# Designs tried in a protein design run: peptides against a protein of PDB entry 6GMG. Part 5

Target 1, 331 residues: chain A of PDB entry 6GMG
Amino acid sequence: DSDDRVTPPAEPLDRMPDPYRPSYGRAETVVNNYIRKWQQVYSHRDGRKQQMTEEQREWLSYGCVGVTWVNSGQYPTNRLAFASFDEDRFKNELKNGRPRSGETRAEFEGRVAKESFDEEKGFQRAREVASVMNRALENAHDESAYLDNLKKELANGNDALRNEDARSPFYSALRNTPSFKERNGGNHDPSRMKAVIYSKHFWSGQDRSSSADKRKYGDPDAFRPAPGTGLVDMSRDRNIPRSPTSPGEGFVNFDYGWFGAQTEADADKTVWTHGNHYHAPNGSLGAMHVYESKFRNWSEGYSDFDRGAYVITFIPKSWNTAPDKVKQGWP

## One batch from the design tools (peptide; made by RFdiffusion4, then SolubleMPNN)

Design b2_p30_8_s1
Fold by OpenDDE base, seed 4:
Structure b2_p30_8_s1 (fold): chain B 331 residues (1-331), chain A 30 residues (1-30)
Amino acid sequence: as target 1 above (331 residues)
Amino acid sequence: SAAAAAAAAAAAAKAELINAAGKEAEEKAA
């Protein structure tokens, strides 16, 4: 249980990482070795290497969410989430497809809905929006200037996001970012910030008032993106795992993958950093491991999840937690 | 496949830990 979580010890600032272990197209290491890599590569503030603080090590110790937490500087709020859903594919498969042998109707519908999400298009949409936001951040020295720039960019692209309410997560995301308000962060200057991306995998069947079948096999109608914007309403995501289909079965509540602000145009070459579980070196779960996965390995997800979202947040440009290029593993 | 087994093992390991860690993290973030 959470009581077994331990904060990883501090690593000397100049300690070099041990080599990562290749694992099925991923690079894997223990959390302490990731801290060493992080200090060498990602820790830089204003170009200066930093030791990971106790607070940051504590955040990291929470597992997959901890990787996103330490690199984004805040616990994921998931408010500005994007996905892509093929409605025509979904309708066609429901109409013309058949349940597999032993598959219930609810299981079939849940599976078809899961398969109707396009992870690559969802990621591409988030990258497109992040690019627009980054252009709007450029030379904007107050929030009003940023919002005006953003609206202009969206209008020029005829993007449906231009019609979002001013209080929507899309327009409020920057002002709600703690590091934007910090003196050593954005200092309320949008031009000091950049948009970054992470991904969340989660279960659709979280509504306790819904049928047991939806909780077990997914809710086909839940967490769909709005067709014009690609925005996903994440307000109903309460980190509730999939319900067991058999006695003794258990599922994980979520997974998080950190992308940051990589400029690699080929989605398949992008690197996603994620953790397996909270750090429990003396517990049954053992030490936390950190993975650097290619997009293919990340986007495959697990049977625990039937939704993937690509989320935009912001970090100060002075942070090196989201570099243009991420190298998989070490060296 | 070995990849599927590794994924399943990783998922199983995440299940117990992410729930507890996520709740604690949410409480800290609130």
Scores: peptide ipSAE 0.024, ipTM 0.634, DockQ to the pose 0.327; fails the geometry check
Fold by OpenDDE base, seed 2:
Structure b2_p30_8_s1 (fold): chain B 331 residues (1-331), chain A 30 residues (1-30)
Amino acid sequence: as target 1 above (331 residues)
Amino acid sequence: SAAAAAAAAAAAAKAELINAAGKEAEEKAA
């Protein structure tokens, strides 16, 4: 019941975090201790530490999405999403592969589709695009200059994104970012903004008009990236979980992981910050925990999900929620 | 394996919890 969610209390600005707990290559802590870390490391506005506001603590209390929400400054819209899908592998495995013992045709097709996504290539594509966007932002003092720079950068790289419509999420993403328009944010100056990345895990079989098999085992054709651009149409993502395959089975609707703007070139060394569930310290679910995972641990996901997307958004450069280097855990 | 059990426990904890939180968050973001 949504009634069990509690906003974590305020933490003193100077309170240092307790050590994180190592857990299977991840660093784990309770949400209140993450707030302490956040205030010490990520809270800075114009170089000054800030106490996490009540509003920010409320956002954080929503779990995995709350981590991305607090650090991005807005609820995830997922409009500018990237993935990588190996169509040749998919076709070949469907043609030449066989269902496992006890695996239905629908289970086989869903599994083959899931296995045809490359999380690392999807992440690299998002990083490439974010880099292009950051170059376009650097010396642009109005949106027109940003868009002109972006088109030039894409043309120089012969990137298929240059052919996207002006109304596409790709070109409209900056103008649709609330913090870009805020006086204390971008103040309509693109050069004050930077591109950042988060990831969403979700279920492909969300279409209620589709077969029960697609809802249980995945929709092999859903949420594929467009060839050349890597863009994923997220318009059909309604946060619908996987359908149970057996009585008493239940699945989570999504997971969110925050990357920000780390400069680490090795994907395996990048740190992803995510939460387990909404904060319910007095409820059956208990206190919210925050995890800092390496890319391998993040990208593995859960059986609840068969899709991963890497999403680009923007934050003001004055925010320290997306530093160049992220250290896993504490100290 | 202990890793699989931990992953399953983490997944199970997420499953019931995110549904309620996600709906409320969507309603607040709308």
Scores: peptide ipSAE 0.025, ipTM 0.614, DockQ to the pose 0.334; fails the geometry check
Fold by OpenDDE base, seed 1:
Structure b2_p30_8_s1 (fold): chain B 331 residues (1-331), chain A 30 residues (1-30)
Amino acid sequence: as target 1 above (331 residues)
Amino acid sequence: SAAAAAAAAAAAAKAELINAAGKEAEEKAA
């Protein structure tokens, strides 16, 4: 019941975190201890440590999405999303593969589609695009200069994104970022902003007008990236969970993981920050926990989800919510 | 494997919990 959500209390600015709990390659802690870490490591504005505000604590209290929300400064809109899908693998497995014992054809097709997404290549595509955007931002003092730089970079790389419409989320993403327009943020100066990445896991079979099999086992044709660009149309993502396959089975609607702007070249060494559920210390769900996972642990996902998208947004360079290096756990 | 069991436990804990949180967050963000 959503009514059990509680905003975590304020933590003193100088309170150090307690040690995180190691858990099979992840580091885990309670939300209040994450607030302590956040204040010590990620809270800095213009080099000055800040206490997490009541508003930010309220955002954080929403669980996995709350971690991305507090670090990006806005609720995730998921407009600029990337993935990688191996169409040849998909076609070959459908043609040459066979359902497992007890697996329905719809279940087989859904599984093969899920397995045809490459999370690492999707992540690499988002990093590539974020790098191009950051180069375009670096010396641009107005939006026109940014867009001109972006078009030049794309032309030089012969990137298919050069063919996107001016109204595309790709070109409109910066202007649609609230912190870009804020006086203490970008102040309409692109050179004060940087591209950051988060990931969303979700279910493909969300169309209520589709077959029950697609809702239970996935829609093999849904949320595929566009060829060449890697862009995913997220307009049909309505946070609808997977349909139960058996009585009493229930699935979660989404998961969000925060990456930011880490410079680690090895994807397997990158750290992803995410939450389990909304903060309900007095409810059946209990206190919210925050996890810092390596890419392998993040990208594995759960059976609740058959899609992963890597989303680009922007934050002011004056924020330290997306540092070049993230350390897992504490200390 | 212990890793698979931990992942399953984490998934089970998430499965019950994220649904309510996500809906509330969406409603607040709208």
Scores: peptide ipSAE 0.026, ipTM 0.626, DockQ to the pose 0.313; fails the geometry check
Fold by OpenDDE base, seed 5:
Formats: C-alpha cells, sequence, structure tokens
Structure b2_p30_8_s1 (fold): chain B 331 residues (1-331), chain A 30 residues (1-30)
C-alpha cells in the first residue's frame, strides 16, 4: 500500500557510508546508506557536495524508478529507447523450433521472442547513440546548432537515425528535458548537457485487447526495435505487469537500472544502480535497498519481464550523478 | 545450487516488491 511509503530522513553531508554488503555479485545497501554514498560521490553540483534534498529523497523512496529519478532529475518518460532484436533467429526458431515439454505454443513463441532480444547489443546501440549526441552537444549553444550537428554526425556515420522525423523522440528528447531549460541546468545551452543512459525492464503483453495468452506469455511482436535505428516505440508501455499464469502468481510492473555515462568500454564491467521497492521501514515490505549490479546481473532481469530497453536522456554536465567511472559498493 | 536458488528466490521476491514501488511512483508522476 502506498500509505506505508516513507521518505528517508536526511543524512549529514559529511557522513560516510557503511560498507555495502556483497549479494550474489552485486553490492547491496539500505537506502539511507545509499544516500550517504550519493552525497559523497554523486551529489556534486559544480564540484560542490550537496545534501540530498527532501524532494530528491522522496523521489528515491519510490524504489527502482526512484534511483533513476533522483539521478536523472526527472521521472522516466522512456521516449528515446533502444533495443536489439535478431529477426533471423526469431524466424528460424519459430519455424524450426519446437515447444518444450509442457510448453504451450504461446509460451514457446513468447520465449523465443524474449530470447531473440540481445541486451548487450541494445546497450551498445544506446551507448553509440549517446556518443553521437554528446558530440553534437559539444560546442552547440542553441538547439538549432545541436540538431544541425546531430544530423551531420548521423550523416557522416551513415546512421539510419538521420531519416527520423524532426518530431521523433530522437530529435525532441533534449528539448523535452526539464533540466535543459532550467537556469541552473542547461539554461537552453546544449553544450551544458550530456546524454545519459538508464534501462527499463517491462512486459510485452500489455495490450488488454489482445489474447490472454499474449498477456500471460508475452506478445512476440510488441516493442521490437525498428530496423537500422534500434528505436523502440514505448508508447504502448503502460506499466502493466505480466498476467498470472497460475493462481497466486504475481508479477511486477517494471524495473529500472541507472547507468549514467560510464566510459568503461567493457559492458560486463559497467555498474547498474537500482532499487528493490518503495521505502516502507515500518511496513510489510521493509526498508528500501539499493543495489549496484554489474551488467550481467542487471541484464538477466526477471521472469516478470520479457523486454529490456536502454533509454537515453540528458542531464547537466554540472551534475555528478553520471560520472565517467562508477565504483561498485563501498569502500 | 543453493546460491542459485536463493538468487532466483530473491529475484522473484524483488520482482513482487518492485510492483508496489512502481505503482506509487506512477501515481505521483501522473
Amino acid sequence: as target 1 above (331 residues)
Amino acid sequence: SAAAAAAAAAAAAKAELINAAGKEAEEKAA
């Protein structure tokens, strides 16, 4: 119940975090200890440490989405999402593969579709695009200059994104970022902004007008990336969880993981920060925990989800919520 | 392995817990 959610208390600015706990290759801590780490490592505005504000603590208290929210400065809109889908694999497995023992045709098709997504390639595509965007942001002092630079970069790379409509989320993403317009943020200066990445795990079978089988086992045709661009139309993602396949089964609506702007070239060494649930220290769910996972641990996801998207947004360069290097855990 | 089972159980439990967090976040963001 939303009524059990509590905003974590303020932590003194100079309070050092307690050691994180190792948890199956992840580093885990309670939300208050993450706030301490965040203040020491990620809170910097123009090189100065900041105490996490009440508003930021409130955002954080919402769990996995809260981690992305506090670090990106906005609630995730998921408009500029990327994935990678192997169409040849999908077609081949559908044609030549067979359901496992006890697996229905719908389960088989849903599984084959899920397995045809490549999380690493999806992440790589998002990083590639973010890099192009960052080059376009460089020395661009107005949106028009940014867009012109972006088109030139895409043309030079022969990237299919060059053919996107001007109204596409790809071109409108910067303009639609609140922190870009803020005086203490971008102040309408693209060169003050940088591209950052987060990931969302979600369920494909969200169409209420579709078959029950699609809602239970996935919609093989839903949320596929466009060929060449890798763009995923997220407009149909309404945070609807997977439908139960058996009595008493329940699924979660989504998971969010924060990557930011790490420069680590090896995907497997990148760190993803995410939460478990809303902070309810006096409720049945208990205190919120924050996890710092390697890409492998993040990209594995859960059975609740059959899609992973890698989303690009922007933050001011003056923020340290997306540093070039993220260290897992503490110390 | 017991560790794999524990990880799977923790993952499943986490998935259930994310639902509650996500709903609240959506309500606030709407």
Scores: peptide ipSAE 0.025, ipTM 0.613, DockQ to the pose 0.316; fails the geometry check

Design b2_p30_8_s2
Fold by OpenDDE base, seed 2:
Structure b2_p30_8_s2 (fold): chain B 331 residues (1-331), chain A 30 residues (1-30)
Amino acid sequence: as target 1 above (331 residues)
Amino acid sequence: AAAAAAAAAAAAAAAELINQANQEAIEKSL
């Protein structure tokens, strides 16, 4: 019950975190200990560490989405999402492949579609675009200058994103970022902002008007990236979980992983921060845990999900929620 | 305020669905 959610208590600003627990290539801790780490490492505004506010602790308490929420400064809108899909692999496997023993046709098609996404290429595309955006931001003191710089950068790279409509989430993302307009944030100055990345895992079979098989096994045609741009239309993502295939089976509606702006070139060495569930220390679910996973552990996802998207948003450069280097765990 | 409230309500509804299965999924992936 959502009524069991509790806002974690404040942690003293100078309280050091306890050691994280290693777990299957991840580092795990309770949410209160993550707040301690966050205050020491990520809380900085204009070079000064800050106590996590009650509002930020409340956002964090929502679980996996809460980690992305507190670090991005806004609830995830998922509008500027990227993925990579191998259409030729998908078509060839559907044509030449066969269902496994006991696998239905719908289950086979859903599996083949899931296997045709490349998480590493999707992540690399988001990093490429974030880099282009960061170059366009660097010397732009108004939105018009940013957009002009962005178009020039895209033209120089022969990027298909140059052909996007001016109302596209790609061009509107900065102006729609609350922290860009805040006096203590961007103050309408693009050069004060930087692009950051998070990931969302979710289910493709969310259309209630579709077949029950698509809801159970995935919709092979849903949430594919546009050719050339890699943009995913997320407008149909309504946080609907996978439908049960057997009685008593249940699935989670989404997972969120925070990457920020790490400069590590090797994708496998990047760290993704995520939570398990909302904080319910007095409820059946218990306390929220925070995980710091390597890309391999993050990108594997769960059977609950058949889509991954890599989303770009913006934060003020004065925030330290997206440092160039992220260390897994503590110490 | 309404958009933030709607996002919070969506997050709350989302959190209810996330809880048990993500922990189980993590535990199963271990």
Scores: peptide ipSAE 0.031, ipTM 0.738, DockQ to the pose 0.035; fails the geometry check
Fold by OpenDDE base, seed 5:
Structure b2_p30_8_s2 (fold): chain B 331 residues (1-331), chain A 30 residues (1-30)
Amino acid sequence: as target 1 above (331 residues)
Amino acid sequence: AAAAAAAAAAAAAAAELINQANQEAIEKSL
């Protein structure tokens, strides 16, 4: 029950983390120990360490989304999402492939659609766009200057995003970021902001008016990126989990992984920070754990999900929640 | 606050199964 959620207690600002537990290529720790690491490494505002506030600890306590929430400073809206989908692979496999033994046609189509997404290319696209945005932000002191710079950068790169309308999530994302408007944040100055990335895993078969098969096995046509731009329409993502295929089966509604603004060029060496569940130390779920996973372990996801999206948002440059280098675990 | 709480409650149900899937994946990899 949501009633079992507890806000983790405050940790002293100078308390060092205990060592993280290595677990199959990821590093794991309890939420309170992550707060200690966060205070030492990520808490800095204007170069000064900060204690994680009660509000931030409350956000963090919500689990996987809480890690992205505390580091981005806002609840994920997922409006500016990217993915990569191989349409030719999908069409070819549907035409020439066959269901496995015991696999239904709907299960086959759902699997083929899932396998036609390229998580690495989706991530690369988001990084490319974030880089373009960061160049457009760098010397822009108002939103108009940012938008003009962005259009110029896109034109120079012959990027299909140049054809997006002014109401597109692509152009509206900055103005819709609360921290951009905050006095101690961007203060309406784009040059004080930077683009950051997080990922969401979710289920495609969320349409309640669709067939039961689509809800169980995925909707092959749902949440595909637009050709050329890589933009995913997330408007139909309502955090609805996969429908059970057998009695007693249950699925999770989403997972969130925080990347931030790492400069590591090798995708496989990038670190993704995520949580397992809401913090319920006195409940059946137990204490929340935080994981720092390599891209391979993050992008693999779970059977609960058949979509991955890489989302761009913005944070103030004065925040250290998205450093250029992230070290996995502690020390 | 209520919308964030509702979204977070939905997140919480998600998180239990992620934890279970991770444990199962770990156990299968051993």
Scores: peptide ipSAE 0.027, ipTM 0.717, DockQ to the pose 0.035
Fold by OpenDDE base, seed 3:
Structure b2_p30_8_s2 (fold): chain B 331 residues (1-331), chain A 30 residues (1-30)
Amino acid sequence: as target 1 above (331 residues)
Amino acid sequence: AAAAAAAAAAAAAAAELINQANQEAIEKSL
């Protein structure tokens, strides 16, 4: 029940976090303690620490999406999403592979499709594109200059994204970012913005007109990246969870992980920040917890999900919600 | 305000579905 959601109370600006709990390559804490960390590390606007506002605390209280929301400054639209899919592996496994004992054909095909996504290559593609975008932003003082720079960068790299329509999520992403238009944000100056990355995990079998098997075991053809660009059409993502395969089974609709703009070249060393559920300290779910996971722990995902996407958005350079280096846990 | 409210309502509806399995899945992955 959404009625159990509570906005975490304000934390004093100078309150230091309690130690995070380390566990299996993750660091975990309660949401209120994450607010304390956030205020110390990520809150800075123009170099000044800020108390997390009531609005930001409310956004954060929504759980996994709330972490991405508070750090990006907007609810995730997921329009500029990337993935990598090994079509040859998929075809080969379908042809030469066999269902496991007790596995249905639909379950086998769904699993093989899931296993044919390469999370590391998907992430690398998003990082590559974010880097191109950042170069295009650096000296662009209007959107036209940004778009011209972006097209030049893509042409120089022979990138298939150069062929995208001017109205595509790729070219429209900056202009559609609220913080780009804000006076204290980008102020319509692209050079004041930077590209950032988050990830979404979700279910492929969301088409209600499809077979029950696709809803239970995945749609092998859904949410594949376009060849050359790596773009995923997210228009069919309706936040519909996996359908139960057994009585009493339930699945979650999505997970979100915040990466930001870390410069760590080794994907396995990157830190992903995510939440477990909405904050319900007086409800059955309890308090929201925030996790800082290594890429391996993040990219493994859950059985609830058979797709991962890496999404690009923009934040003002004056925000410290996406620093070059993220330290896992506290201290 | 209306777009923010619609986004919040969509987020709330989405957030209601996020709850139980993420915790269990995280706990199982720990």
Scores: peptide ipSAE 0.032, ipTM 0.740, DockQ to the pose 0.034; fails the geometry check
Fold by OpenDDE base, seed 1:
Structure b2_p30_8_s2 (fold): chain B 331 residues (1-331), chain A 30 residues (1-30)
Amino acid sequence: as target 1 above (331 residues)
Amino acid sequence: AAAAAAAAAAAAAAAELINQANQEAIEKSL
């Protein structure tokens, strides 16, 4: 029950983390030890270490979403999401492929749709767009200057995002970021902000008015990126888990992975930070664990999910929650 | 405040479902 959730206690600012546990190419630790690492590495505001506040510890205690929440400074809105879908692969596999032994037609179509998403290309698209946005931010001291710079960058690249409406999540994302408006954040100055990336894994078959087969095996047509832009309409994502296919089967509603603003060009070398569950040290679930995974381990996801999205948001440049280089584990 | 409360409620509802399957899924993905 959510009632078993506990806010992790404060850690002394000078407390060094214990070594992380290596696990199948990931680094794992308990949430309290992640707070210690966070205070040493990611807590900096204007170059000064900060103790993780009670509010930030409470946000973190919510599990996978809590890791993204504490590092982005806001609960994920998922409005500016990107993915890549191979429509030709999808059509060819549906036409020429066959259901596996014991696989239903709906299960086959759901699987083929899942396999037609390219996580690496989706991530690369989000990185490309974040780079364009960062160039537009650099010398923009008001939102009008930022939007003008952004339109120029998109025109120079012949990017389809130039055709988005002014009310699109793409153009409204900065103004809708709380930390942009904060006096100690952006203070309405775009040049004080930077674009950052996180990822969400979720289920496509969330429509309760759809067939039971779509809820069990996925909706092949749901949450596809728009051609040319790569934008995903996330408005229908309501954190509804996959429906059980057998009695006693249960699925998780989402997973969140934090990337931030790493400059590593090789996607396979990038580090993704995520949590397993909410912190319940006295409950059946136990203490929350934090994982630092390579892209391969993150992008593989779970059978609970058939969609991945790469989401852009913004943080103040004075925050160190999204450094250029992330080291996996400790030391 | 309202966005934070809605976020907390969404996170709470999310947290209940995330917990058992994520640990098992992580262990099964190993």
Scores: peptide ipSAE 0.032, ipTM 0.743, DockQ to the pose 0.035

